# Peptides against a protein of PDB entry 7QUU: the designs that were tried, part 28

Target 1, 43 residues: chain A of PDB entry 7QUU
Amino acid sequence: DAVEPSVEKEYKKIISFRDTVFEGKHQQFLVPNNVRLKFLRDR

## One batch from the design tools (peptide; made by RFdiffusion4, then SolubleMPNN)

Design b2_p17_2_s2 (from b2_p17_2, 9 letters changed)
Fold by OpenDDE base, seed 3:
Structure b2_p17_2_s2 (fold): chain B 43 residues (1-43), chain A 17 residues (1-17)
Amino acid sequence: as target 1 above (43 residues)
Amino acid sequence: SLRKEFEEELLYLEKVK
């Protein structure tokens, strides 16, 4: 099924954040209280 | 903690990249 454009936009943000952390561009980050990434495991 | 759970999810996303 086609991913909704709004959902795809959020995926891209999460991937960009991941890449920033793993590339060492982020030494410290705050985890927002509403973070729920588990849905990406099922998609 | 929420932080540890988030870090685990980031590690998962790195593997699926």
Scores: peptide ipSAE 0.026, ipTM 0.451, DockQ to the pose 0.053
Fold by OpenDDE base, seed 2:
Structure b2_p17_2_s2 (fold): chain B 43 residues (1-43), chain A 17 residues (1-17)
Amino acid sequence: as target 1 above (43 residues)
Amino acid sequence: SLRKEFEEELLYLEKVK
């Protein structure tokens, strides 16, 4: 099955986050406690 | 754990990038 566009958008954000961490450029940011990635909801 | 699931997804995304 094709990846849903909403899930693909989340994956792109995660890849960007990973790259930022691996480049040593990651800064801690506050995420609201009620925000959860859709692909992790049922896991 | 949710953390483990997230780490597994990061490893998957690394392979398909």
Scores: peptide ipSAE 0.033, ipTM 0.532, DockQ to the pose 0.043
Fold by OpenDDE base, seed 1:
Structure b2_p17_2_s2 (fold): chain B 43 residues (1-43), chain A 17 residues (1-17)
Amino acid sequence: as target 1 above (43 residues)
Amino acid sequence: SLRKEFEEELLYLEKVK
């Protein structure tokens, strides 16, 4: 099944956040990691 | 699964943040 466009957008944000952390740019995306983990587990 | 990969990634990011 195709990933819902809203979910794909959130995955792209997670990847972007990862890349930012690994690059040492420490840009705080206002993404509560715990809320995102729960969201991924509940789907 | 893609879900597990993202869960592992977020757990890693929470640990290193």
Scores: peptide ipSAE 0.059, ipTM 0.559, DockQ to the pose 0.076
Fold by OpenDDE base, seed 4:
Structure b2_p17_2_s2 (fold): chain B 43 residues (1-43), chain A 17 residues (1-17)
Amino acid sequence: as target 1 above (43 residues)
Amino acid sequence: SLRKEFEEELLYLEKVK
């Protein structure tokens, strides 16, 4: 499925943050109000 | 909160990785 570039960039940021958190390197992360979290479960 | 929803989504992504 073709993912819109804006959605892909958002997804990559979430994945990068996930990896950081689960590696025990969690830093403060500002969650933008416009993040579309629900699309991650629809894949 | 948006933060809580984000953290729940991170936990989901780890389970399906």
Scores: peptide ipSAE 0.029, ipTM 0.468, DockQ to the pose 0.054

Design b2_p17_2_s3 (from b2_p17_2, 8 letters changed)
Fold by OpenDDE base, seed 1:
Structure b2_p17_2_s3 (fold): chain B 43 residues (1-43), chain A 17 residues (1-17)
Amino acid sequence: as target 1 above (43 residues)
Amino acid sequence: SLREEFEEELLYLEKVK
C-alpha cells in the first residue's frame, strides 16, 4: 500500500535529523519516556 | 529505554540509507 503523505513527511524529517546527528551537528538529544515515537519499526 | 530504542532506530536508518 502507498505510504500516507503525512507519514512520508514525518519520515523525511527523521531522515534529515538522522543525517544532522551523524554529521556531528547534534551531540545529544532528549526523548521523553512517556512519548510514543510512531516512526519506530518496533512500536 | 525510549531513548535507546530511538538511537537504535537512527542506526538502522543509517544502514538502509
Scores: peptide ipSAE 0.028, ipTM 0.459, DockQ to the pose 0.049
Fold by OpenDDE base, seed 4:
Structure b2_p17_2_s3 (fold): chain B 43 residues (1-43), chain A 17 residues (1-17)
Amino acid sequence: as target 1 above (43 residues)
Amino acid sequence: SLREEFEEELLYLEKVK
């Protein structure tokens, strides 16, 4: 499925953040108010 | 909370990577 470039950029940022959190580099994080989380489950 | 929903989504992403 063709993902819009803006959505793909947001996805890559969320994946990078996930990896950083699971690597233990972040013990606490602020949840961004405008992050599109639901589209990640549609893939 | 929004934080709990985000943490659940991160746990989902960890399972499917």
Scores: peptide ipSAE 0.030, ipTM 0.467, DockQ to the pose 0.054
Fold by OpenDDE base, seed 3:
Structure b2_p17_2_s3 (fold): chain B 43 residues (1-43), chain A 17 residues (1-17)
Amino acid sequence: as target 1 above (43 residues)
Amino acid sequence: SLREEFEEELLYLEKVK
């Protein structure tokens, strides 16, 4: 099934955050007010 | 906390990339 454009956009942001944290570019990050990681994980 | 839950989910995403 085609991922909705909104969900894909959120996924790309989360991956960007992941990469930034694990590359050591951020010692601290702000958690977004609407974290839907569990929902995106299942897709 | 929401931060800790988010960090756990980031660790999961690192394994599944």
Scores: peptide ipSAE 0.032, ipTM 0.477, DockQ to the pose 0.054
Fold by OpenDDE base, seed 5:
Structure b2_p17_2_s3 (fold): chain B 43 residues (1-43), chain A 17 residues (1-17)
Amino acid sequence: as target 1 above (43 residues)
Amino acid sequence: SLREEFEEELLYLEKVK
């Protein structure tokens, strides 16, 4: 199923953020106000 | 909160990495 380009862009940002946090390169979770999370669980 | 939902989602993504 073709993921919409907008959803893929948000997904890539979340993955990049995850990797930064879990590598200890970020001090706290900073949540962007415009992040949509629903699509990550629906996959 | 949006922060807590995002932290939970990051923890989910860690498990499926």
Scores: peptide ipSAE 0.034, ipTM 0.478, DockQ to the pose 0.056

Design b2_p17_2_s4 (from b2_p17_2, 8 letters changed)
Fold by OpenDDE base, seed 5:
Structure b2_p17_2_s4 (fold): chain B 43 residues (1-43), chain A 17 residues (1-17)
Amino acid sequence: as target 1 above (43 residues)
Amino acid sequence: SLREKFEEELKYLEKVK
């Protein structure tokens, strides 16, 4: 199934967020709880 | 798929929030 480009961008953001914040695959940054909840809501 | 990866990531994020 072809994922719409807008949906693909949001999926990539959430994948990158986990990698950055929790797995250390990227440079970690401090993320406030309200921003974390935004990613979970935008699914 | 990209969707399946996303769903797995969301499940992880929900546990560690």
Scores: peptide ipSAE 0.059, ipTM 0.597, DockQ to the pose 0.066
Fold by OpenDDE base, seed 1:
Structure b2_p17_2_s4 (fold): chain B 43 residues (1-43), chain A 17 residues (1-17)
Amino acid sequence: as target 1 above (43 residues)
Amino acid sequence: SLREKFEEELKYLEKVK
């Protein structure tokens, strides 16, 4: 089954966030609300 | 898949916490 476009966008945000942390651009590991997956709240 | 890549990235984030 194809991943829904909304879910795909949220996955890409988390991947991008990981890359930013790995590059040392974030000293504080607080996942911002704009990066968090919204559909995980209903599970 | 994109889901598998995402799950791998989450596993990395959990180790960095």
Scores: peptide ipSAE 0.068, ipTM 0.610, DockQ to the pose 0.102
Fold by OpenDDE base, seed 2:
Structure b2_p17_2_s4 (fold): chain B 43 residues (1-43), chain A 17 residues (1-17)
Amino acid sequence: as target 1 above (43 residues)
Amino acid sequence: SLREKFEEELKYLEKVK
């Protein structure tokens, strides 16, 4: 099955976050509960 | 584990980028 566009969008955010961490530019941010990647927990 | 699944999915998405 093709990855749903909503899931792909969230994965792109995670990759961007990872790249930021590896570049040492990571800052702690509060992620709102409604933006939490709940789909990972269901897999 | 959930972590291993996540890392596998990220590795896939990096190839599709």
Scores: peptide ipSAE 0.035, ipTM 0.544, DockQ to the pose 0.043
Fold by OpenDDE base, seed 4:
Structure b2_p17_2_s4 (fold): chain B 43 residues (1-43), chain A 17 residues (1-17)
Amino acid sequence: as target 1 above (43 residues)
Amino acid sequence: SLREKFEEELKYLEKVK
């Protein structure tokens, strides 16, 4: 099944988030509320 | 697939929380 474009964007954000968080030995950064993934709660 | 990659990333994130 084709992934919906909106879902694809959120999947890419999570993959990118993992890479960003864990590339730097678990570097902590503040994630802005507008960047936070809501789709996991909205489904 | 992109979904499979995402699901693998979620499993990793839950493991390191």
Scores: peptide ipSAE 0.060, ipTM 0.600, DockQ to the pose 0.055

Design b2_p17_3_s1
Fold by OpenDDE base, seed 3:
Structure b2_p17_3_s1 (fold): chain B 43 residues (1-43), chain A 17 residues (1-17)
Amino acid sequence: as target 1 above (43 residues)
Amino acid sequence: EKAEKKLKELEEELRKL
């Protein structure tokens, strides 16, 4: 059964949202090197 | 920012079903 073009478009948006949220979360865990070096010096 | 824009787009489409 061919998935209706409308339903396929909606699934593609859900996937694009999931991937965007994952990338956004990954970037939040990327501590910049200058901030890491500050935390190491303050110990 | 990009995630919030995509969430809003998805919510607007789910309301049309």
Scores: peptide ipSAE 0.055, ipTM 0.608, DockQ to the pose 0.048
Fold by OpenDDE base, seed 4:
Structure b2_p17_3_s1 (fold): chain B 43 residues (1-43), chain A 17 residues (1-17)
Amino acid sequence: as target 1 above (43 residues)
Amino acid sequence: EKAEKKLKELEEELRKL
């Protein structure tokens, strides 16, 4: 299923936030490209 | 600083869900 462009935009913002927070904590997590937030799967 | 800005951006997006 193609992710709606609106949902993809929201997801990219959440990922950008996560990465900024983890960089600030000196933590790097390899998140698999198929890992979606639960609320993005229910849309 | 950058993290706090991104936190506010995320909080605002979460309020729209």
Scores: peptide ipSAE 0.047, ipTM 0.585, DockQ to the pose 0.088
Fold by OpenDDE base, seed 2:
Structure b2_p17_3_s1 (fold): chain B 43 residues (1-43), chain A 17 residues (1-17)
Amino acid sequence: as target 1 above (43 residues)
Amino acid sequence: EKAEKKLKELEEELRKL
């Protein structure tokens, strides 16, 4: 199942925050099509 | 500055959950 566009958008914000705080110390995580973050599940 | 702006954006998104 593809990640819902809303969930993918919110995940990209979290990753953008991480990359800003950690000065690129972490590679961009590609959201796998089957990964839904638990806290975004109820949206 | 950039980190604080991104923190605020994330906090606003989390508050809407």
Scores: peptide ipSAE 0.047, ipTM 0.585, DockQ to the pose 0.098
Fold by OpenDDE base, seed 5:
Structure b2_p17_3_s1 (fold): chain B 43 residues (1-43), chain A 17 residues (1-17)
Amino acid sequence: as target 1 above (43 residues)
Amino acid sequence: EKAEKKLKELEEELRKL
């Protein structure tokens, strides 16, 4: 089944959006390595 | 910033459906 080129273009945009939002959320939760190591050292 | 641009692009496409 050949996915119509129009539909494939729309799916690629949705995927690119998902990945950009996911990377943006991960960057907000990228606690600087220095803060993440402090919580592991005090246990 | 890049996420907001991609959000706006997606919202404009969803309004055309």
Scores: peptide ipSAE 0.044, ipTM 0.580, DockQ to the pose 0.049

Design b2_p17_3_s2
Fold by OpenDDE base, seed 4:
Structure b2_p17_3_s2 (fold): chain B 43 residues (1-43), chain A 17 residues (1-17)
Amino acid sequence: as target 1 above (43 residues)
Amino acid sequence: DKAEKKLKELEQELKKL
């Protein structure tokens, strides 16, 4: 299943934050193959 | 700082979801 475009956008923001905080020292993760990020489901 | 600015941006966007 394709990741929803809204979920992909929010994931890219989280990665951009991580890369800013950790100076790119951490490997980029792939967008989770799910309809919603966990932190959005827990709200 | 750039990191703090990016955190505040992310927090504001997460409040709209």
Scores: peptide ipSAE 0.038, ipTM 0.541, DockQ to the pose 0.107
Fold by OpenDDE base, seed 5:
Structure b2_p17_3_s2 (fold): chain B 43 residues (1-43), chain A 17 residues (1-17)
Amino acid sequence: as target 1 above (43 residues)
Amino acid sequence: DKAEKKLKELEQELKKL
């Protein structure tokens, strides 16, 4: 069954919002590898 | 936060489907 173009557009928006939320969470919790490696070297 | 705003927008779009 072909998904109606209007419904497909709304699903694409939902996917884009999901991906934006995941990217935002990753940016908040991605300690730069250099900072993580500093904590491992200073112990 | 920007992420929380986008999550609320997502929840609003899910209620329309």
Scores: peptide ipSAE 0.043, ipTM 0.559, DockQ to the pose 0.084
Fold by OpenDDE base, seed 1:
Structure b2_p17_3_s2 (fold): chain B 43 residues (1-43), chain A 17 residues (1-17)
Amino acid sequence: as target 1 above (43 residues)
Amino acid sequence: DKAEKKLKELEQELKKL
């Protein structure tokens, strides 16, 4: 399933926030694309 | 400061979904 450009933009902000808050101290959790899409569609 | 700014940006975008 192609992620819509809007949904991809919002997810990039979530990742940018995470990386800013945790300053690389936490392992980068690979969020599977299906879980990513569910999180943004359930709002 | 940077984390709080990014939080506010994220919160505003999450209100549009």
Scores: peptide ipSAE 0.043, ipTM 0.566, DockQ to the pose 0.104
Fold by OpenDDE base, seed 2:
Structure b2_p17_3_s2 (fold): chain B 43 residues (1-43), chain A 17 residues (1-17)
Amino acid sequence: as target 1 above (43 residues)
Amino acid sequence: DKAEKKLKELEQELKKL
């Protein structure tokens, strides 16, 4: 199944946030309040 | 740490979806 480009972009932001937290870098990822991670409901 | 708290908040939001 082709992952929608919107879903892939949201996933990449979550992974980047996780990696930043584990690296001890406190980067605030501005996830727009309207970005509901819809791709997590499909599993 | 504030970052670990935010990670846990994110994991909780991910679990509610």
Scores: peptide ipSAE 0.020, ipTM 0.422, DockQ to the pose 0.046

Design b2_p17_3_s4
Fold by OpenDDE base, seed 2:
Structure b2_p17_3_s4 (fold): chain B 43 residues (1-43), chain A 17 residues (1-17)
Amino acid sequence: as target 1 above (43 residues)
Amino acid sequence: DKAEKKLEELEKELEEL
């Protein structure tokens, strides 16, 4: 399935947030309520 | 850690969406 460009953009932000947390940096990430990241359950 | 806990909360919210 082709991932919508909007969903791919929000995925890249979540990965960047995760990587920052593992580096010991604190960030806030806001997921828009209209973005369903179903592909995060498959990994 | 407080950041790890916030990451876990975010992962749960994303699973419910």
Scores: peptide ipSAE 0.019, ipTM 0.406, DockQ to the pose 0.055
Fold by OpenDDE base, seed 3:
Structure b2_p17_3_s4 (fold): chain B 43 residues (1-43), chain A 17 residues (1-17)
Amino acid sequence: as target 1 above (43 residues)
Amino acid sequence: DKAEKKLEELEKELEEL
């Protein structure tokens, strides 16, 4: 079934929004380098 | 900034459906 060109445009926008929200959330979970280096030394 | 602009774009497109 050929996806209607309108529906394909909407899916591309939803995917682009999702990826932007995930990138913004992953930046908040960037463990500061000092905490990451402590965790690697305590193992 | 980038997420808010894309949210506003998606909200406008949902109002046109």
Scores: peptide ipSAE 0.033, ipTM 0.539, DockQ to the pose 0.042
Fold by OpenDDE base, seed 4:
Parts: sequence; C-alpha cells; structure tokens
Structure b2_p17_3_s4 (fold): chain B 43 residues (1-43), chain A 17 residues (1-17)
Amino acid sequence: as target 1 above (43 residues)
Amino acid sequence: DKAEKKLEELEKELEEL
C-alpha cells in the first residue's frame, strides 16, 4: 500500500538525521525497531 | 481502531526497509 506522504516525509527526515549524525562513524547503531517506531508514533 | 491498524501496517513496512 502507498505510505501516507506525511509519514514518508517524516521517515526521510529521520534517515537524513541518522546519516548526518553518523556520517564518518562506521558504527551502525542498531536502533531496536520498537524504539524507532515509538519515535514515529510520538510525533 | 482504523488509525491503530494503519500504524501497525506502517510499522511492518518500516521493519522491511
């Protein structure tokens, strides 16, 4: 199903923020899915 | 109920990415 454009926009911001904060850090912080989903729900 | 189901579906799609 097509993700709602508002949710897709917020997801892209979270990914961009992650990539910027971890730019040059070879550490993939595995954020547990439940913590990632809670952050999307609390907005 | 309908909003919670849509959130749960979006949660599953985000686990596959």
Scores: peptide ipSAE 0.031, ipTM 0.398, DockQ to the pose 0.050
Fold by OpenDDE base, seed 5:
Structure b2_p17_3_s4 (fold): chain B 43 residues (1-43), chain A 17 residues (1-17)
Amino acid sequence: as target 1 above (43 residues)
Amino acid sequence: DKAEKKLEELEKELEEL
């Protein structure tokens, strides 16, 4: 199933935010892309 | 802060979902 381009943009923003907030201070939680995209669509 | 600016961006986009 093709993820909607809107949901992919939001997903990239969430990653970019996480990487900025957690800059080497916290272990990156590797949430799979499909789970993140589901979370954004379920809201 | 760079984090605060990205948070504000994400909050706006979450209101549109």
Scores: peptide ipSAE 0.034, ipTM 0.532, DockQ to the pose 0.102

Design b2_p17_4_s1 (from b2_p17_4, 6 letters changed)
Fold by OpenDDE base, seed 1:
Structure b2_p17_4_s1 (fold): chain B 43 residues (1-43), chain A 17 residues (1-17)
Amino acid sequence: as target 1 above (43 residues)
Amino acid sequence: KIEITEEDLKLLEEHLK
């Protein structure tokens, strides 16, 4: 499915943010991606 | 594949502001 270029840009920013926030806190732990997203919801 | 919901997108946009 072709994601619109706008949505793809937002998605890339979101992934970069996730990676920055979660790599800094979770680089030492095999945290599943769903648990990472849950942590953002709980903040 | 990471499944991101529309709610997850909205929450992440709020944290990027």
Scores: peptide ipSAE 0.031, ipTM 0.489, DockQ to the pose 0.177
Fold by OpenDDE base, seed 5:
Structure b2_p17_4_s1 (fold): chain B 43 residues (1-43), chain A 17 residues (1-17)
Amino acid sequence: as target 1 above (43 residues)
Amino acid sequence: KIEITEEDLKLLEEHLK
């Protein structure tokens, strides 16, 4: 399924955060299409 | 790949504060 462009942008921030904070040790998070991560989008 | 949960979102929000 195609991820909405807004959700994809937020997803990229989550991955960058994971890689920086958790040293890449954690599984890749998939953001559900119905979830909007305002706290990541607005920062 | 794992689906992000509401708990994961709260943890991410706490670490970004």
Scores: peptide ipSAE 0.020, ipTM 0.379, DockQ to the pose 0.072
Fold by OpenDDE base, seed 2:
Structure b2_p17_4_s1 (fold): chain B 43 residues (1-43), chain A 17 residues (1-17)
Amino acid sequence: as target 1 above (43 residues)
Amino acid sequence: KIEITEEDLKLLEEHLK
């Protein structure tokens, strides 16, 4: 399914933020996209 | 589908301050 370009853009920001905040502090795990968003909410 | 909620955006904004 094509994600709307606006939604994909905001998703990329959230993922980039997560990766930056946890870079060097947490091991980068290859997680599905839904798990990456959930991980941000669970903090 | 990737689902982004208003809560996800709010959390991003709070942590970027």
Scores: peptide ipSAE 0.025, ipTM 0.477, DockQ to the pose 0.221
Fold by OpenDDE base, seed 3:
Structure b2_p17_4_s1 (fold): chain B 43 residues (1-43), chain A 17 residues (1-17)
Amino acid sequence: as target 1 above (43 residues)
Amino acid sequence: KIEITEEDLKLLEEHLK
């Protein structure tokens, strides 16, 4: 199933958050909530 | 605080392909 464009945008924010943390940057990102991450684990 | 594991990040990368 194709991921909805709104959902894909939220996932890209999590990837950007990871990259920022690992690069040692202190930039804050809005990431999707734990409910969304749980849905990915249940697939 | 939202906790994201390395496994969660891997799953996200797989779904963004």
Scores: peptide ipSAE 0.028, ipTM 0.447, DockQ to the pose 0.231

Design b2_p17_4_s2 (from b2_p17_4, 6 letters changed)
Fold by OpenDDE base, seed 4:
Structure b2_p17_4_s2 (fold): chain B 43 residues (1-43), chain A 17 residues (1-17)
Amino acid sequence: as target 1 above (43 residues)
Amino acid sequence: EIVITEEDLKLLEEHLK
């Protein structure tokens, strides 16, 4: 199934945040709600 | 705000493949 464009956009924001702020060196990080992935809402 | 783990990122990367 093709990934929904909205999910891909949210993913790119999170990866950009990880790579820019933490360079993948952190096991966990805080993101603003406007970058929150829809699949994480129900967890 | 939400906490995202490296495990969450890995699961997301696998879901987007």
Scores: peptide ipSAE 0.033, ipTM 0.450, DockQ to the pose 0.075
Fold by OpenDDE base, seed 3:
Structure b2_p17_4_s2 (fold): chain B 43 residues (1-43), chain A 17 residues (1-17)
Amino acid sequence: as target 1 above (43 residues)
Amino acid sequence: EIVITEEDLKLLEEHLK
């Protein structure tokens, strides 16, 4: 299934945030509510 | 603000491939 363009845009924001703050490492971090995907907010 | 986990990041990367 193709990822909806709106969802892909939110994914790219989160990955870009990780890469900027944590030098591309997978690490636990805080993001603004408006950057995180809806399905992740509901968890 | 919301916590993002390593698992969340892995899932995001898998959806971007």
Scores: peptide ipSAE 0.039, ipTM 0.477, DockQ to the pose 0.076
Fold by OpenDDE base, seed 5:
Structure b2_p17_4_s2 (fold): chain B 43 residues (1-43), chain A 17 residues (1-17)
Amino acid sequence: as target 1 above (43 residues)
Amino acid sequence: EIVITEEDLKLLEEHLK
Protein backbone atom coordinates (compact mmCIF):
# COMPACT_ATOMS: atom_id res chain seq x y z
CA ASP B 1 0.00 0.00 0.00
CA ALA B 2 1.33 3.47 -0.85
CA VAL B 3 2.11 5.27 2.43
CA GLU B 4 1.08 8.93 2.32
CA PRO B 5 4.08 11.31 2.59
CA SER B 6 2.52 12.86 5.73
CA VAL B 7 2.41 9.46 7.53
CA GLU B 8 6.02 8.67 6.59
CA LYS B 9 7.21 12.07 7.91
CA GLU B 10 5.44 11.61 11.26
CA TYR B 11 6.83 8.05 11.64
CA LYS B 12 10.39 9.27 10.93
CA LYS B 13 9.99 11.89 13.69
CA ILE B 14 8.94 9.20 16.22
CA ILE B 15 11.90 6.96 15.32
CA SER B 16 14.32 9.90 15.37
CA PHE B 17 13.03 10.89 18.82
CA ARG B 18 13.48 7.33 20.17
CA ASP B 19 16.96 6.98 18.72
CA THR B 20 18.23 10.46 19.67
CA VAL B 21 16.69 10.95 23.14
CA PHE B 22 16.65 7.36 24.47
CA GLU B 23 19.30 5.66 22.25
CA GLY B 24 16.66 3.04 21.34
CA LYS B 25 16.91 1.51 24.87
CA HIS B 26 13.41 2.41 26.13
CA GLN B 27 10.25 0.42 25.31
CA GLN B 28 8.14 3.48 26.26
CA PHE B 29 8.88 7.18 25.78
CA LEU B 30 7.08 10.54 25.87
CA VAL B 31 6.88 12.48 22.59
CA PRO B 32 5.38 15.88 21.71
CA ASN B 33 1.73 15.73 20.53
CA ASN B 34 2.74 17.17 17.13
CA VAL B 35 4.96 14.10 16.39
CA ARG B 36 2.16 11.52 16.85
CA LEU B 37 0.42 10.14 13.75
CA LYS B 38 -3.19 11.28 13.22
CA PHE B 39 -4.59 7.71 13.47
CA LEU B 40 -2.84 7.23 16.87
CA ARG B 41 -3.71 10.69 18.29
CA ASP B 42 -7.07 9.65 19.78
CA ARG B 43 -5.83 6.26 21.05
CA GLU A 1 3.11 14.91 25.76
CA ILE A 2 1.99 11.40 24.68
CA VAL A 3 3.32 7.92 25.44
CA ILE A 4 4.69 5.89 22.52
CA THR A 5 5.20 2.15 23.16
CA GLU A 6 7.14 -0.53 21.27
CA GLU A 7 3.74 -1.93 20.23
CA ASP A 8 2.83 1.46 18.68
CA LEU A 9 6.20 1.46 16.84
CA LYS A 10 5.58 -2.09 15.53
CA LEU A 11 2.13 -1.06 14.22
CA LEU A 12 3.72 1.98 12.52
CA GLU A 13 6.37 -0.24 10.87
CA GLU A 14 3.65 -2.61 9.59
CA HIS A 15 1.70 0.33 8.07
CA LEU A 16 4.86 1.61 6.29
CA LYS A 17 5.52 -1.76 4.49
Scores: peptide ipSAE 0.033, ipTM 0.450, DockQ to the pose 0.074
Fold by OpenDDE base, seed 1:
Structure b2_p17_4_s2 (fold): chain B 43 residues (1-43), chain A 17 residues (1-17)
Amino acid sequence: as target 1 above (43 residues)
Amino acid sequence: EIVITEEDLKLLEEHLK
Protein backbone atom coordinates (compact mmCIF):
# COMPACT_ATOMS: atom_id res chain seq x y z
CA ASP B 1 0.00 0.00 0.00
CA ALA B 2 1.24 3.51 -0.80
CA VAL B 3 2.18 5.50 2.32
CA GLU B 4 -0.24 8.40 2.83
CA PRO B 5 1.42 11.76 1.94
CA SER B 6 0.73 13.04 5.47
CA VAL B 7 2.42 9.98 7.03
CA GLU B 8 5.42 10.29 4.68
CA LYS B 9 5.79 13.93 5.76
CA GLU B 10 5.86 12.84 9.41
CA TYR B 11 8.48 10.14 8.66
CA LYS B 12 10.64 12.82 7.03
CA LYS B 13 10.32 14.90 10.22
CA ILE B 14 11.56 11.98 12.36
CA ILE B 15 14.50 11.38 9.98
CA SER B 16 15.31 15.10 9.99
CA PHE B 17 15.15 15.10 13.79
CA ARG B 18 17.63 12.20 13.92
CA ASP B 19 19.96 13.79 11.38
CA THR B 20 19.95 17.30 12.90
CA VAL B 21 19.70 16.63 16.67
CA PHE B 22 21.08 13.12 17.26
CA GLU B 23 23.31 12.56 14.18
CA GLY B 24 22.92 8.80 14.73
CA LYS B 25 24.85 9.04 18.05
CA HIS B 26 21.93 7.91 20.20
CA GLN B 27 20.71 4.32 20.22
CA GLN B 28 17.32 5.52 21.49
CA PHE B 29 15.47 8.83 21.77
CA LEU B 30 12.07 10.10 22.90
CA VAL B 31 10.07 11.36 19.93
CA PRO B 32 8.88 14.95 20.53
CA ASN B 33 5.16 15.61 20.00
CA ASN B 34 5.85 17.88 16.99
CA VAL B 35 7.62 15.09 15.01
CA ARG B 36 5.61 12.08 16.25
CA LEU B 37 3.66 10.10 13.70
CA LYS B 38 -0.09 10.55 14.18
CA PHE B 39 -0.66 6.78 14.40
CA LEU B 40 2.04 6.51 17.12
CA ARG B 41 0.97 9.55 19.24
CA ASP B 42 -1.37 7.49 21.41
CA ARG B 43 1.34 4.95 22.28
CA GLU A 1 6.15 8.30 25.71
CA ILE A 2 7.37 6.89 22.40
CA VAL A 3 10.96 5.70 22.31
CA ILE A 4 12.44 5.34 18.84
CA THR A 5 15.57 3.24 18.27
CA GLU A 6 18.12 3.65 15.48
CA GLU A 7 16.70 0.41 14.07
CA ASP A 8 13.20 1.95 13.99
CA LEU A 9 14.68 4.97 12.14
CA LYS A 10 16.27 2.66 9.53
CA LEU A 11 12.90 0.93 9.07
CA LEU A 12 11.28 4.36 8.57
CA GLU A 13 13.91 5.20 5.91
CA GLU A 14 13.12 1.95 4.07
CA HIS A 15 9.41 2.90 4.01
CA LEU A 16 10.34 6.21 2.28
CA LYS A 17 11.97 4.39 -0.71
Scores: peptide ipSAE 0.034, ipTM 0.465, DockQ to the pose 0.063

Design b2_p17_4_s3 (from b2_p17_4, 6 letters changed)
Fold by OpenDDE base, seed 4:
Structure b2_p17_4_s3 (fold): chain B 43 residues (1-43), chain A 17 residues (1-17)
Amino acid sequence: as target 1 above (43 residues)
Amino acid sequence: EIEITEEDLKLLEEWKK
């Protein structure tokens, strides 16, 4: 599936974002807000 | 640059395992 690597990369970035937010670390992530929010709402 | 909104924090809490 040619779509898997892109979706997996986005997922990994969102997981890293989640973990960072919950750890209280303020890191700048390269995840578009729309992609992040859509993924969180779709789950 | 990502701004974390209150809505984002709420969604993250619901998504937290």
Scores: peptide ipSAE 0.045, ipTM 0.450, DockQ to the pose 0.226
Fold by OpenDDE base, seed 5:
Structure b2_p17_4_s3 (fold): chain B 43 residues (1-43), chain A 17 residues (1-17)
Amino acid sequence: as target 1 above (43 residues)
Amino acid sequence: EIEITEEDLKLLEEWKK
């Protein structure tokens, strides 16, 4: 089992959060700053 | 750590398009 890097795990949380929110479920998710900055830069 | 804000939700919506 390849241990996914922490950055990829937290990126998946952002995607899961997006999908959950757009499905009408609001949850609070904490993501590390580096993952958020990567998401904003990849846009 | 950073909490996702309403502004981040708008960014996520635009990224989904």
Scores: peptide ipSAE 0.048, ipTM 0.473, DockQ to the pose 0.113; fails the geometry check
Fold by OpenDDE base, seed 3:
Structure b2_p17_4_s3 (fold): chain B 43 residues (1-43), chain A 17 residues (1-17)
Amino acid sequence: as target 1 above (43 residues)
Amino acid sequence: EIEITEEDLKLLEEWKK
């Protein structure tokens, strides 16, 4: 299996967090600034 | 690293739309 780049893995964490938040099952997690979604970074 | 804030959660809700 191709090891997904670290950046892609961290973006997937943000997406997973979104989904769990909307399911009422969110947990705290940290992501690097360089993998923060642009719309979150620019606001 | 950054933590997701309550404001970020609001932005995620807008992103879902």
Scores: peptide ipSAE 0.047, ipTM 0.456, DockQ to the pose 0.168
Fold by OpenDDE base, seed 1:
Structure b2_p17_4_s3 (fold): chain B 43 residues (1-43), chain A 17 residues (1-17)
Amino acid sequence: as target 1 above (43 residues)
Amino acid sequence: EIEITEEDLKLLEEWKK
């Protein structure tokens, strides 16, 4: 199944966010409201 | 702005690439 390019982009943002948070880097990421951690809960 | 809880951090840790 071809992952929609939109979904892939949002996935990459979440991974980058995760890695930054766990590295203790306090980078504020502007994540769109539709890409909330709700996506992780619905997995 | 996304507020992240400790529960959310746990979910992110368990989330496989």
Scores: peptide ipSAE 0.046, ipTM 0.466, DockQ to the pose 0.311

